Peptides against a protein of PDB entry 4BOS. Designs and how they scored, part 22

Target 1, 163 residues: chain A of PDB entry 4BOS
Amino acid sequence: PVLTRTVVPADNSCLFTSVYYVVEGGVLNPACAPEMRRLIAQIVASDPDFYSEAILGKTNQEYCDWIKRDDTWGGAIEISILSKFYQCEICVVDTQTVRIDRFGEDAGYTKRVLLIYDGIHYDPLQRNFPDPDTPPLTIFSSNDDIVLVQALELADEARRRRQ
Target 2, 163 residues: chain A of PDB entry 4BOS as posed
Amino acid sequence: PVLTRTVVPADNSALFTSVYYVVEGGVLNPACAPEMRRLIAQIVASDPDFYSEAILGKTNQEYCDWIKRDDTWGGAIEISILSKFYQCEICVVDTQTVRIDRFGEDAGYTKRVLLIYDGIHYDPLQRNFPDPDTPPLTIFSSNDDIVLVQALELADEARRRRQ

## One batch from the design tools (peptide; made by RFdiffusion4, then SolubleMPNN)

Design b1_p11_7_s3 (from b1_p11_7 with H1S)
Fold by OpenDDE base, seed 2:
Structure b1_p11_7_s3 (fold): chain B 163 residues (1-163), chain A 11 residues (1-11)
Amino acid sequence: as target 1 above (163 residues)
Amino acid sequence: SVPAPAYPPFP
């Protein structure tokens, strides 16, 4: 078994495409972004007390309008929201620093998914198996720390390629 | 140009 990267389009919505890919078991759908953006906006709008201006950096309404634009980038807040929505850890391995940030790690989720991030782009990660009849895995046990090691190795190799 | 993603996570 080997952890591999699936390159998704760099169309300003790579985070949403990547998250959708891993949480849906390896479905690549670049057209999912508008709905993902609306989902996030709906969640934010539903709880203005929690999603305050202090957290959002703008008013609740302004954020909702902003995130629904097709040219705005998602980040930590969107990952956190999606982690809660899909009830899984979202682990982001950063190729710039070769470290993993685990979103939802304190929520007690039993599942985790992995993204790779280079500072301006997100891609999904998947585990391929030698058996051609076994489909790639995108949803891992939250106890599977081997996949995190593999992600770090993948990120380190990516970092070296840029140097 | 587009806004950079808010990464790493908020404190």
Scores: peptide ipSAE 0.053, ipTM 0.746, DockQ to the pose 0.040
Fold by OpenDDE base, seed 3:
Structure b1_p11_7_s3 (fold): chain B 163 residues (1-163), chain A 11 residues (1-11)
Amino acid sequence: as target 1 above (163 residues)
Amino acid sequence: SVPAPAYPPFP
């Protein structure tokens, strides 16, 4: 089995497309972004005490209006929210630093999904199997450390390509 | 206006 990258459009909504891809088992749907943005805004609006200005960097209302724009980019805050919503770890491997940031790692989730990030773009990762009849896997056990090693290998390879 | 970049995961 090998971990591979699926390139999604660089349309300012790559994070949402990537998350949707992995949590839905490998469904590429760039049109999912508007609803994903609304979902984020709804969650944030529902708990202004937790999603405070200290967390958001802006007022709750301002953030909700901002994230629903089609030209704003998601990041760590949105990943954290989506991890909680989908009840899974979201692991992001960074090709610039060759490190993995794990979101939801202390929540006790049994599943994890993986994204690859290069500083300006998110893509989803999936495991491909030798048997062509076995579909790629996007949802892994939270105990699967091999997939994290493979993600780091992908990141390191990407880093070397830039040198 | 220019789009805001995707910001990195929390350090």
Scores: peptide ipSAE 0.049, ipTM 0.732, DockQ to the pose 0.046
Fold by OpenDDE base, seed 5:
Structure b1_p11_7_s3 (fold): chain B 163 residues (1-163), chain A 11 residues (1-11)
Amino acid sequence: as target 1 above (163 residues)
Amino acid sequence: SVPAPAYPPFP
């Protein structure tokens, strides 16, 4: 088994497309972004006490309007929200630093999904199997630390290519 | 652009 990257469109919604891909078992649907943006806005709007200006960097309403734009980028806030919503750990391996940022790591989720991030783009990761009849896996056990090692290896290779 | 993700308070 090998961990591989599926390149999704760089259309400002790559985070949402990537998350959708991994949580849906490998379904590439760039059209998923508007609904996911609205989902996040809905969640944020539902709890203005938690999602304060201190967290959002803008008013709750301003954030909701902002994230629903089709040209704004998702980041840590959105990943955290999506982790909670999908009840899975979202692990993001950064090719610039060769580190993994784990979202939802303390929530006790049994599943994890992986994204790869290069500072300006998110892509989903999947495990491919030697057997061509076995479909790629995008949802891993939260105890599967091998996949994290593989993700770091993938990121390290990507970093070396840019040096 | 958006900064690299960091673990924030979990909602």
Scores: peptide ipSAE 0.054, ipTM 0.772, DockQ to the pose 0.037
Fold by OpenDDE base, seed 1:
Structure b1_p11_7_s3 (fold): chain B 163 residues (1-163), chain A 11 residues (1-11)
Amino acid sequence: as target 1 above (163 residues)
Amino acid sequence: SVPAPAYPPFP
């Protein structure tokens, strides 16, 4: 088994596309972003005490309007929200730093999914199997630390290619 | 804490 990267479009919604891909078991749907943006806005709006200006950098309402635009980029706030929504740990490996940020790690989720991030783009990661008839796996056990090692290897290789 | 990957970056 090998961990591989599926390149999704760089259309400002790569984070949403990538998350959707992994949580849905490997479904590439670049059209998923509008609904996911609405989901984010709904959750943000539902808790203005938590999602305050201190966290959002703007008013709750302004953020909701902003994230629903088709040309704005999601980030850690969105990943945190989506982790909770999908009840899984979202692990993001950064190719610039070769480190993994784990979102939802304290929630006790049994599942984890993986993204690879280069500072301006997100892609999903998947495990391919030797049997070509076995579909790739995108949802892993939260105890599967081997997949994290493999993700770091991918990130390190990506970083070296850019040097 | 270590900054998480994000765009835009947190203020």
Scores: peptide ipSAE 0.052, ipTM 0.747, DockQ to the pose 0.033

Design b1_p11_7_s4 (from b1_p11_7 with H1Y A4P)
Fold by OpenDDE base, seed 4:
Structure b1_p11_7_s4 (fold): chain B 163 residues (1-163), chain A 11 residues (1-11)
Amino acid sequence: as target 1 above (163 residues)
Amino acid sequence: YVPPPAYPPFP
């Protein structure tokens, strides 16, 4: 099996589209972003003590209004929230550094999904099988460390192409 | 208007 990326639109909502893709088993739906942005805002607003200005870089209310805009980019805060919401690890391989950041790794989740990040764009990752009749896999065991090795290999190859 | 860059997946 080979780990591959599916390129999603660079429409400022690539993170949300990518997360939706992997947690739904490989469903590409760029129209999912508005609802996911509302979900983030709802969760942030529900816990102003945790999601403080120190964490958000702005007031809780300002952040909620900001993330609901269609032209703002999500990041680590959104990934952390979505990891908890979907009850899975979200592993992001960075092509600039060839490292993996694992979100939710201490929560005891049994499942993990993978994204690839290049500094300005997120894409989802999937495992393609030799049998063409077997659909790609996007949800892995949290014990599957082979997929993490494959993600690093994919990122390293991407970096070499930019050299 | 230039949109802000995406947050990195690390602090």
Scores: peptide ipSAE 0.069, ipTM 0.748, DockQ to the pose 0.047
Fold by OpenDDE base, seed 5:
Structure b1_p11_7_s4 (fold): chain B 163 residues (1-163), chain A 11 residues (1-11)
Amino acid sequence: as target 1 above (163 residues)
Amino acid sequence: YVPPPAYPPFP
């Protein structure tokens, strides 16, 4: 089995497309972003005390309007929200630093999904199996440390290609 | 015009 990346469109919504891909078991749907943006805005609006201006960098209402735009980029805040919503760890491997940032690692989730980030773009990761009849896996056990090693290897290789 | 950046997943 080998860990591979699926390249999603660089259309300002790559984070949302990538998350949707992995949590849905490998479904590529670039049209998922508007609804996911609305979901995030709804969650943020529901808890203005937690999602404060200090956290968001703008007022709660301003953030909600901002994230619903089709040209705004998601990041750590959105990943944290989506991790909680989907009840899974979201592990992001960075090709620039060759490190993994784990969201939801202390929540006790039994599942984890993986994304790869290069500084300006997010893509989903999947495990491919030797048996062609076995579909790729995007949802891993939170005890699967091998997939994290494989993600680091993938990121390191990507970094080497740019050097 | 300055496009919004994608920020890294650092907590």
Scores: peptide ipSAE 0.070, ipTM 0.739, DockQ to the pose 0.046
Fold by OpenDDE base, seed 1:
Structure b1_p11_7_s4 (fold): chain B 163 residues (1-163), chain A 11 residues (1-11)
Amino acid sequence: as target 1 above (163 residues)
Amino acid sequence: YVPPPAYPPFP
């Protein structure tokens, strides 16, 4: 089995598309972003004490309006929220640093999904199997540390290609 | 170290 990336459109919503892809088992749906943005806004709005201006960099209401725009980018805040919503770890391997940032790692989730990030774009990762008739896997056990090693290898190779 | 952000240069 090999870990591979599926390139999703760079349409300002790559994070949402990527998360949707992995949590839904490999469904590419670039049109998922609007609803996911609304979900983020709903969750942010529901807890203004936690999602404070200090966290958001702007007022709660302003952030909700901002993230619902179709041209704004999601980031760590959104990943954290989506991890909680989908009840899984979201592991992001960064090709610039060759590091994995794990979101939801302290929540005790049994599942993890993986994204690859290059500083300006997110893509989903999947495990392909030798049998072409076996569909790729996007949801991994939180005990599967091999996939994390593979992600680091993938990121390291990507980094080397850009040097 | 800060987790990967993907916010535009000028939000």
Scores: peptide ipSAE 0.059, ipTM 0.770, DockQ to the pose 0.041
Fold by OpenDDE base, seed 2:
Structure b1_p11_7_s4 (fold): chain B 163 residues (1-163), chain A 11 residues (1-11)
Amino acid sequence: as target 1 above (163 residues)
Amino acid sequence: YVPPPAYPPFP
């Protein structure tokens, strides 16, 4: 089994597309972004006490309007929200630093998904199996540390390609 | 180290 990336469009919504891909078991649907943005806005709007200006960098309402734009980038805030919503750890391997940031790591989730990030773009990661009849896996055990090692290797290779 | 990603500049 090998860990591979699926390149999603660089359309400002790559984070949402990537998350949707992994949490839905490998479904590529760039059209999911508007609904994903609305989902995040809905969650933020539902809890203005938690999602305060201190966290958002803007008022709750301003953030909701902002994230629903089709050209705004998702980041750590959105990943954290999606981690909570999907009840899974979202692991992001950074090709610039060859580090993994684990969102939801303290929540006790039993499942994890993986994204690869290069500073300006997100792609989803999947495990491919030697049996062609076995579909790729995108949802892993939160105890599967091998997949994290593989993600680091993938990121390191990507970094070397840019040198 | 800064967690991913940096938001683009606001228009």
Scores: peptide ipSAE 0.062, ipTM 0.751, DockQ to the pose 0.040

Design b1_p11_8_s1 (from b1_p11_8, 5 letters changed)
Fold by OpenDDE base, seed 3:
Structure b1_p11_8_s1 (fold): chain B 163 residues (1-163), chain A 11 residues (1-11)
Amino acid sequence: as target 1 above (163 residues)
Amino acid sequence: GPVNTGEFLKP
């Protein structure tokens, strides 16, 4: 089995597209972004005490309006929210630093999904199997350390390509 | 212009 990258459009909504891809088992749907943004806004609006200005960097209402725009980028805050919503770890491998940041790692989730990040763009990762009749896997066990090693290998390869 | 964060910092 090999871990591979699926390139999604760089349309300012790559994070949402990538998350949707992995949590839905490998469904590429760039049109999912508006609803994903609304989902984030709904969650944030539902708990203004938790999602405070200290976390959001702006008022709760301002954030909700901002994230629903089609040209604003998601980041760590949105990943954290989506991790909680989908009840899974979201592991992001950074090709610039060759590091993995794990979101939701202390929540006790049994599943994890993986994204690759280059500083300005997110893509989803999936495991491909030798058997062509076995579909790619996007949802892994939270105990699967091999997939993290493979993600680091992908990141390191990407880093070398830039040198 | 529009502000894009994409910040990779945990809250």
Scores: peptide ipSAE 0.038, ipTM 0.711, DockQ to the pose 0.169
Fold by OpenDDE base, seed 2:
Structure b1_p11_8_s1 (fold): chain B 163 residues (1-163), chain A 11 residues (1-11)
Amino acid sequence: as target 1 above (163 residues)
Amino acid sequence: GPVNTGEFLKP
């Protein structure tokens, strides 16, 4: 089994496309971004007490309008929201630092998904199997630390390629 | 260009 990267379009919505890909079991749909943005906005709007200006950096309403734009980038806030929504850890391996940032790690989720991040772009990760009849895996056990090691190795190689 | 959410910091 090999952990591989699926390159998604750099269209300002790569985070949403990448998350959708992994949580849906490997479905590449760049057109999912508008709905993903609306989903996040809906969640934020539903709980203005939790999603305060202190967390959002802007008013709740301003954030909702902002995140629904087609040219705004998602980040840690959006990943955290999506982690909660999909009830899984979202593990982001950073090729700049060769470190993994785990979102939802304290929530007790049994599943995790993995993204690779280079500072400006997100891509999804998947495990390929030697058996051609076994489809790639994008949803892992939260106890599968081997996949995290593989992600770090993948990130390290990516980092070396940029140097 | 795209507007970033800012630094990659966990809330």
Scores: peptide ipSAE 0.035, ipTM 0.706, DockQ to the pose 0.167
Fold by OpenDDE base, seed 1:
Structure b1_p11_8_s1 (fold): chain B 163 residues (1-163), chain A 11 residues (1-11)
Amino acid sequence: as target 1 above (163 residues)
Amino acid sequence: GPVNTGEFLKP
């Protein structure tokens, strides 16, 4: 088994596309972004005490309007929200630092999904199997630390290619 | 306005 990267479009919604891909078991749907943006806005709006200006950098209402634009980028706030919504740990491996940021690691989720991030773009990661008839796996056990090692290897290779 | 959240830090 090998961990591989599926390149999704760089259309300002790559985070949403990537998350959707992994949580849905490998379904590429670039059209998923509008609804996911609305989901984020709904969750943010539902808890203005937590999602305060201190966290959002703008008013709750302004953030909701902002994230629903089709050209704005999601980030850590969105990943945190989506982790909770999908009840899984979202692990993001950064190709610039070769580090993994784990979202939802304290929630006790049994599942984890993986994204690869280069500072401006997100892509989903999947495990391919030797049997060509076995579909790739995108949802892993939260105890599967081998997949994290493999993600770091991918990130390191990506970093070296840019040097 | 900003196009990117510009942050990767957990809230």
Scores: peptide ipSAE 0.038, ipTM 0.712, DockQ to the pose 0.140
Fold by OpenDDE base, seed 5:
Structure b1_p11_8_s1 (fold): chain B 163 residues (1-163), chain A 11 residues (1-11)
Amino acid sequence: as target 1 above (163 residues)
Amino acid sequence: GPVNTGEFLKP
């Protein structure tokens, strides 16, 4: 079994496309972004005490209008929200630092999904099996630390290609 | 051009 990257479009919504891909078991749907942006805005609007200006960097209402634009990029705040919504750890391996940031690690989730990030673009990761009849896996056990090692190896390879 | 959240840090 090997961990591989599925390249999604660089259309300003790659984070949403990548998250949707892994949490839905490997479904590529670039058209999912508008509804995911609206979902995030709805969650943020529902809890102005938690999603304060201190966290958002702007007022709650301004953030909701901002994230629903088709040209704004998601980041750590959006990943945290999506982790809670989908009830899974979201692990992001960074090709610039070869480190993994884990979102939702303290929530006790039994599942984790993986993304690869290069500073400006997100892609989803999947495990491919030698049996061609076995579909790729995108949702892993939160106890599967081997997949994290494989993600670091993949990120290191990507980093070396740029050096 | 596109605008991002500016930081990759946990809230």
Scores: peptide ipSAE 0.037, ipTM 0.709, DockQ to the pose 0.161

Design b1_p11_8_s2 (from b1_p11_8, 4 letters changed)
Fold by OpenDDE base, seed 1:
Structure b1_p11_8_s2 (fold): chain B 163 residues (1-163), chain A 11 residues (1-11)
Amino acid sequence: as target 1 above (163 residues)
Amino acid sequence: SPVNTGSFLVP
């Protein structure tokens, strides 16, 4: 078994596409972004006390309108929200630093999914099996730390390719 | 431009 990267379109919605891919078991659907953006906005709007200007950098309403644009990028706020929504840990390996940021790690989720990030683009990660008839795995046990090691290896290789 | 929130840090 090997961890591999699936390149999704760089259309400003790669985060949403990537998250959708991994949480849905490996379904590539670039058209998922509008609804996911609306989901984010809905959740943000539902809790203005938590999602304050201090967290959002703008008013709650302004952020909701902003994230629903088709050209705005999601980040840590969106990942944290999606982690909670899908009830899974979202692990993002950064190719610039070769570090993994874990979202939802303190929530007690039994599942984790993985993304790879280079500073401007997100892609999903999946485990491929030697048997071609066995579909790739995108949802891992939160106890599977081997997949995190493999993600770091991918990130390190990606970093080497850039230099 | 402020269209990117691609940060790993939650404000």
Scores: peptide ipSAE 0.059, ipTM 0.758, DockQ to the pose 0.160
Fold by OpenDDE base, seed 4:
Structure b1_p11_8_s2 (fold): chain B 163 residues (1-163), chain A 11 residues (1-11)
Amino acid sequence: as target 1 above (163 residues)
Amino acid sequence: SPVNTGSFLVP
């Protein structure tokens, strides 16, 4: 079994496409972004006490309008929200630092999904199996630390290719 | 770009 990267379009919504891909078991749907952006805005708007200007860097209303634009990028705030919404740990391996940032790690989720990030683009990760009849896996056990090691190896390889 | 400042990750 090998951890592999599926390249999604660089259309400013790669984070949403990537998250959708892994949480839905490997479904590539770039058209999912508008609704996911609205979902983020809805959740942000629902809790202005937590999602304050201190957290958002702008007013709650301004952030909601901003994230719903087609050309704005999601980040840690969106990943945190989506982790809670989908009730899974979202692990992001960064090819620039060869580090894994884990979102939702303290929530006690039993499942984890993985993304790879290079500073400007997100892609989903999946496990491919030697058996051609076994479909790729995108949802892992939160106890599967081997997949994290494989993600680091994949990121390190990607980094070396760019240097 | 101000449009894409939200793409950052927080450790």
Scores: peptide ipSAE 0.065, ipTM 0.778, DockQ to the pose 0.162
Fold by OpenDDE base, seed 2:
Structure b1_p11_8_s2 (fold): chain B 163 residues (1-163), chain A 11 residues (1-11)
Amino acid sequence: as target 1 above (163 residues)
Amino acid sequence: SPVNTGSFLVP
């Protein structure tokens, strides 16, 4: 089995496209972004006490309007929200630092998905199998530490290519 | 872009 990167468009919505890809089992749909943004805005709007200005850096309403724009980038806040929504750990391997940031790690989820991040772009990761009849895997066990090692290897290779 | 500052990954 080999962990591979699927390059998604750099259209300001790569995070949402990448998350959608992995949580849906490998479905590439860049058109999912508007609805993903709306989903996040809906969740944020539903709990202004939790999603406070201190967390959002702006008022709840301002954030909702902001995240629904087609040119704003998602980050840690959005990943955290999506982790909770999809009830899975979202692991982001950073090619700049060669570290994995884990979102939802304390929630007790049994599943994890992986993204690769280079500081300005997100891509999804998938495991390919030698058997052509076995489709790529994007949803892993939260106990699968091997996939994390493989993700770090990919990140390290990516970092070396940039240097 | 200022509108893309939200892309920061904060553990």
Scores: peptide ipSAE 0.075, ipTM 0.780, DockQ to the pose 0.168
Fold by OpenDDE base, seed 3:
Structure b1_p11_8_s2 (fold): chain B 163 residues (1-163), chain A 11 residues (1-11)
Amino acid sequence: as target 1 above (163 residues)
Amino acid sequence: SPVNTGSFLVP
């Protein structure tokens, strides 16, 4: 099995598209972004005590309005929220540093999904199998550390291509 | 970009 990257549109909503792709088992739907943004805003608005200005960098209301814009980028805050919502670990491989940032790793989730990030763009990762009749896998066991190694290799190769 | 927050840092 090989870990591969699916390129999603660079339309400022690549994070949401990528997350949707992996948590839905490989469904590419760039039109999912508005609903994903509203979902995040709804979650944030529902708990102003937890999602405080200290976490958001702005007031709860300001954040909700901001994240619902079609041109604002998601980051660590949004990934954390989506990890909790989908009840899975979200692992992000950074091609600039060749590091993996794991979100939700302490929550006890049994599943993990993987994204690849280059500093300005997110893409989803999937495992392809030799058998063409076996569909790609996007949801992995949280105990599958081999996929993390493969993700690091993929990121390292991407970094070398830019050198 | 002022509207881009593709960061792994949580304030």
Scores: peptide ipSAE 0.065, ipTM 0.757, DockQ to the pose 0.174

Design b1_p11_8_s3 (from b1_p11_8, 4 letters changed)
Fold by OpenDDE base, seed 3:
Structure b1_p11_8_s3 (fold): chain B 163 residues (1-163), chain A 11 residues (1-11)
Amino acid sequence: as target 1 above (163 residues)
Amino acid sequence: PPVNTGEFLKP
């Protein structure tokens, strides 16, 4: 089995598209972004005490209006929210640092999904199997350390290609 | 910071 990258559009909503792809088992749907943004805004608006100005860097209302724009980029806050919503660990491998940031790692989730990040763009990762009739896997066991090794290898190769 | 960017910082 090989871990591979599926390139999604660089349309300012790559994070949402990528998360949707992996949590839905490999469904590429760039049109999912508006609803993903609204979902996040709804969650944030529902808990202004937790999602405070200190966390958001702006008022709760300002954030909700901001994240619903089609040209604003998601980051760690949005990943954390989506991890909690989908009840899975979201692992992001960075091609610049060759490190993995794990979101939801302390929540006790049994499943994990993987994204690859280059500093300005997110793409989803999937496991392909030798049997062509076996569909790619996007949802892994949170105990699957091999997939993390493979993600690091993929990131390291990407970094080397830029040198 | 630019209005069209998000931060990759854990809260």
Scores: peptide ipSAE 0.041, ipTM 0.724, DockQ to the pose 0.158
Fold by OpenDDE base, seed 4:
Structure b1_p11_8_s3 (fold): chain B 163 residues (1-163), chain A 11 residues (1-11)
Amino acid sequence: as target 1 above (163 residues)
Amino acid sequence: PPVNTGEFLKP
């Protein structure tokens, strides 16, 4: 099996599209972003003690208004929230550093999904199988560390291409 | 990066 990247639109909502893709088993839906942004805002607003200004860089209310804009970028805060919401690890491999940031790793989730990040864009990762009748896999066991190795290899190759 | 970018800082 081969781990591959699916390029999603660079429309300021690539993180949301990418997360939606992997958690829904490979469904590409760029129109998912507005509702996901509202979900983030709702969760942030629900816990102002945890989502403090120190974490958000803005007041809780300001952040909620900000993330609901169509042209603002999600980041680690959103990934963390979505990891909790979907009850899975979200592993982000960075092509600039060839490192994996794991979100939700301490929560005891049995599932993990993978994104690839280049500093300005997120894309989803999937495992393709040689059998054409077997659809690509986007949700992996949290014990599947081979997929993490494959993600690092993919990121390393991407980095070398840019050098 | 643009100003409207969320920080990739693990909370």
Scores: peptide ipSAE 0.039, ipTM 0.731, DockQ to the pose 0.177
Fold by OpenDDE base, seed 1:
Structure b1_p11_8_s3 (fold): chain B 163 residues (1-163), chain A 11 residues (1-11)
Amino acid sequence: as target 1 above (163 residues)
Amino acid sequence: PPVNTGEFLKP
């Protein structure tokens, strides 16, 4: 089994597309972003005390309007929210730093999904199996540390390719 | 955060 990257469109919504892909078991749906953006806005709006200006960098309402635009990029806030919503760790391997940022790691989730990030683009990761009849796996055990090692290897290779 | 861009790690 090998961890591979599925390149999703660079259409400003790659984060949402990537998250959707992995949490849905490998379903590529670039049209999922509007609904996911609305979901983010709904959750942000539901807790203005937590999602304060200090966290958002703007008023709660302004952020909700901003994230619902089709050309704005999500980030750590969105990943954190989606981790909670889908009840899984979202692990992001960064090709620039070759490190993994784990979202939801303190929540006790039994499942994790993986994204690869290069500073401006997100892609989903999946495990491919030698048996062609076995579909790729996108949802891993939170105890599966091998997949994290593989993600780091993948990121390191990506970094070397850019040199 | 900058317009149209979200930061990966937002303080």
Scores: peptide ipSAE 0.038, ipTM 0.719, DockQ to the pose 0.160
Fold by OpenDDE base, seed 2:
Structure b1_p11_8_s3 (fold): chain B 163 residues (1-163), chain A 11 residues (1-11)
Amino acid sequence: as target 1 above (163 residues)
Amino acid sequence: PPVNTGEFLKP
């Protein structure tokens, strides 16, 4: 099996598209972004005590309005929220540093998904199988460290291509 | 300054 990257549009919503892709088992739907943004805003609005200005860098209401814009980028805060919502570990491999940042690693989730990040763009990762009748896998066991090694290899290759 | 920050800072 080979870990591969599916390139999603660079339309300012690549994080949401990428997360949707992996958590839905490999469904590419760039039109999911508005609803994904609303989901995050709803979660944030529902718990102003936890999602405080200290965490958000702005008031709860300001953040909700901001994240619902079609041109604002998601980041670590949004990944953390989505990890909690989907009850899975979200692993982001960074091609600039060739390091994996794990979100939800202490939550005891049994599943993990993987994204690749280059500093300005997110793409989803999937495992392809040699059997053509076996569909690609986007949801892995949280104990599958082989996929993390493969992600690092993929990121390292990507980094070298940009050197 | 860009309004689109997309900061990757783990909270």
Scores: peptide ipSAE 0.040, ipTM 0.718, DockQ to the pose 0.163

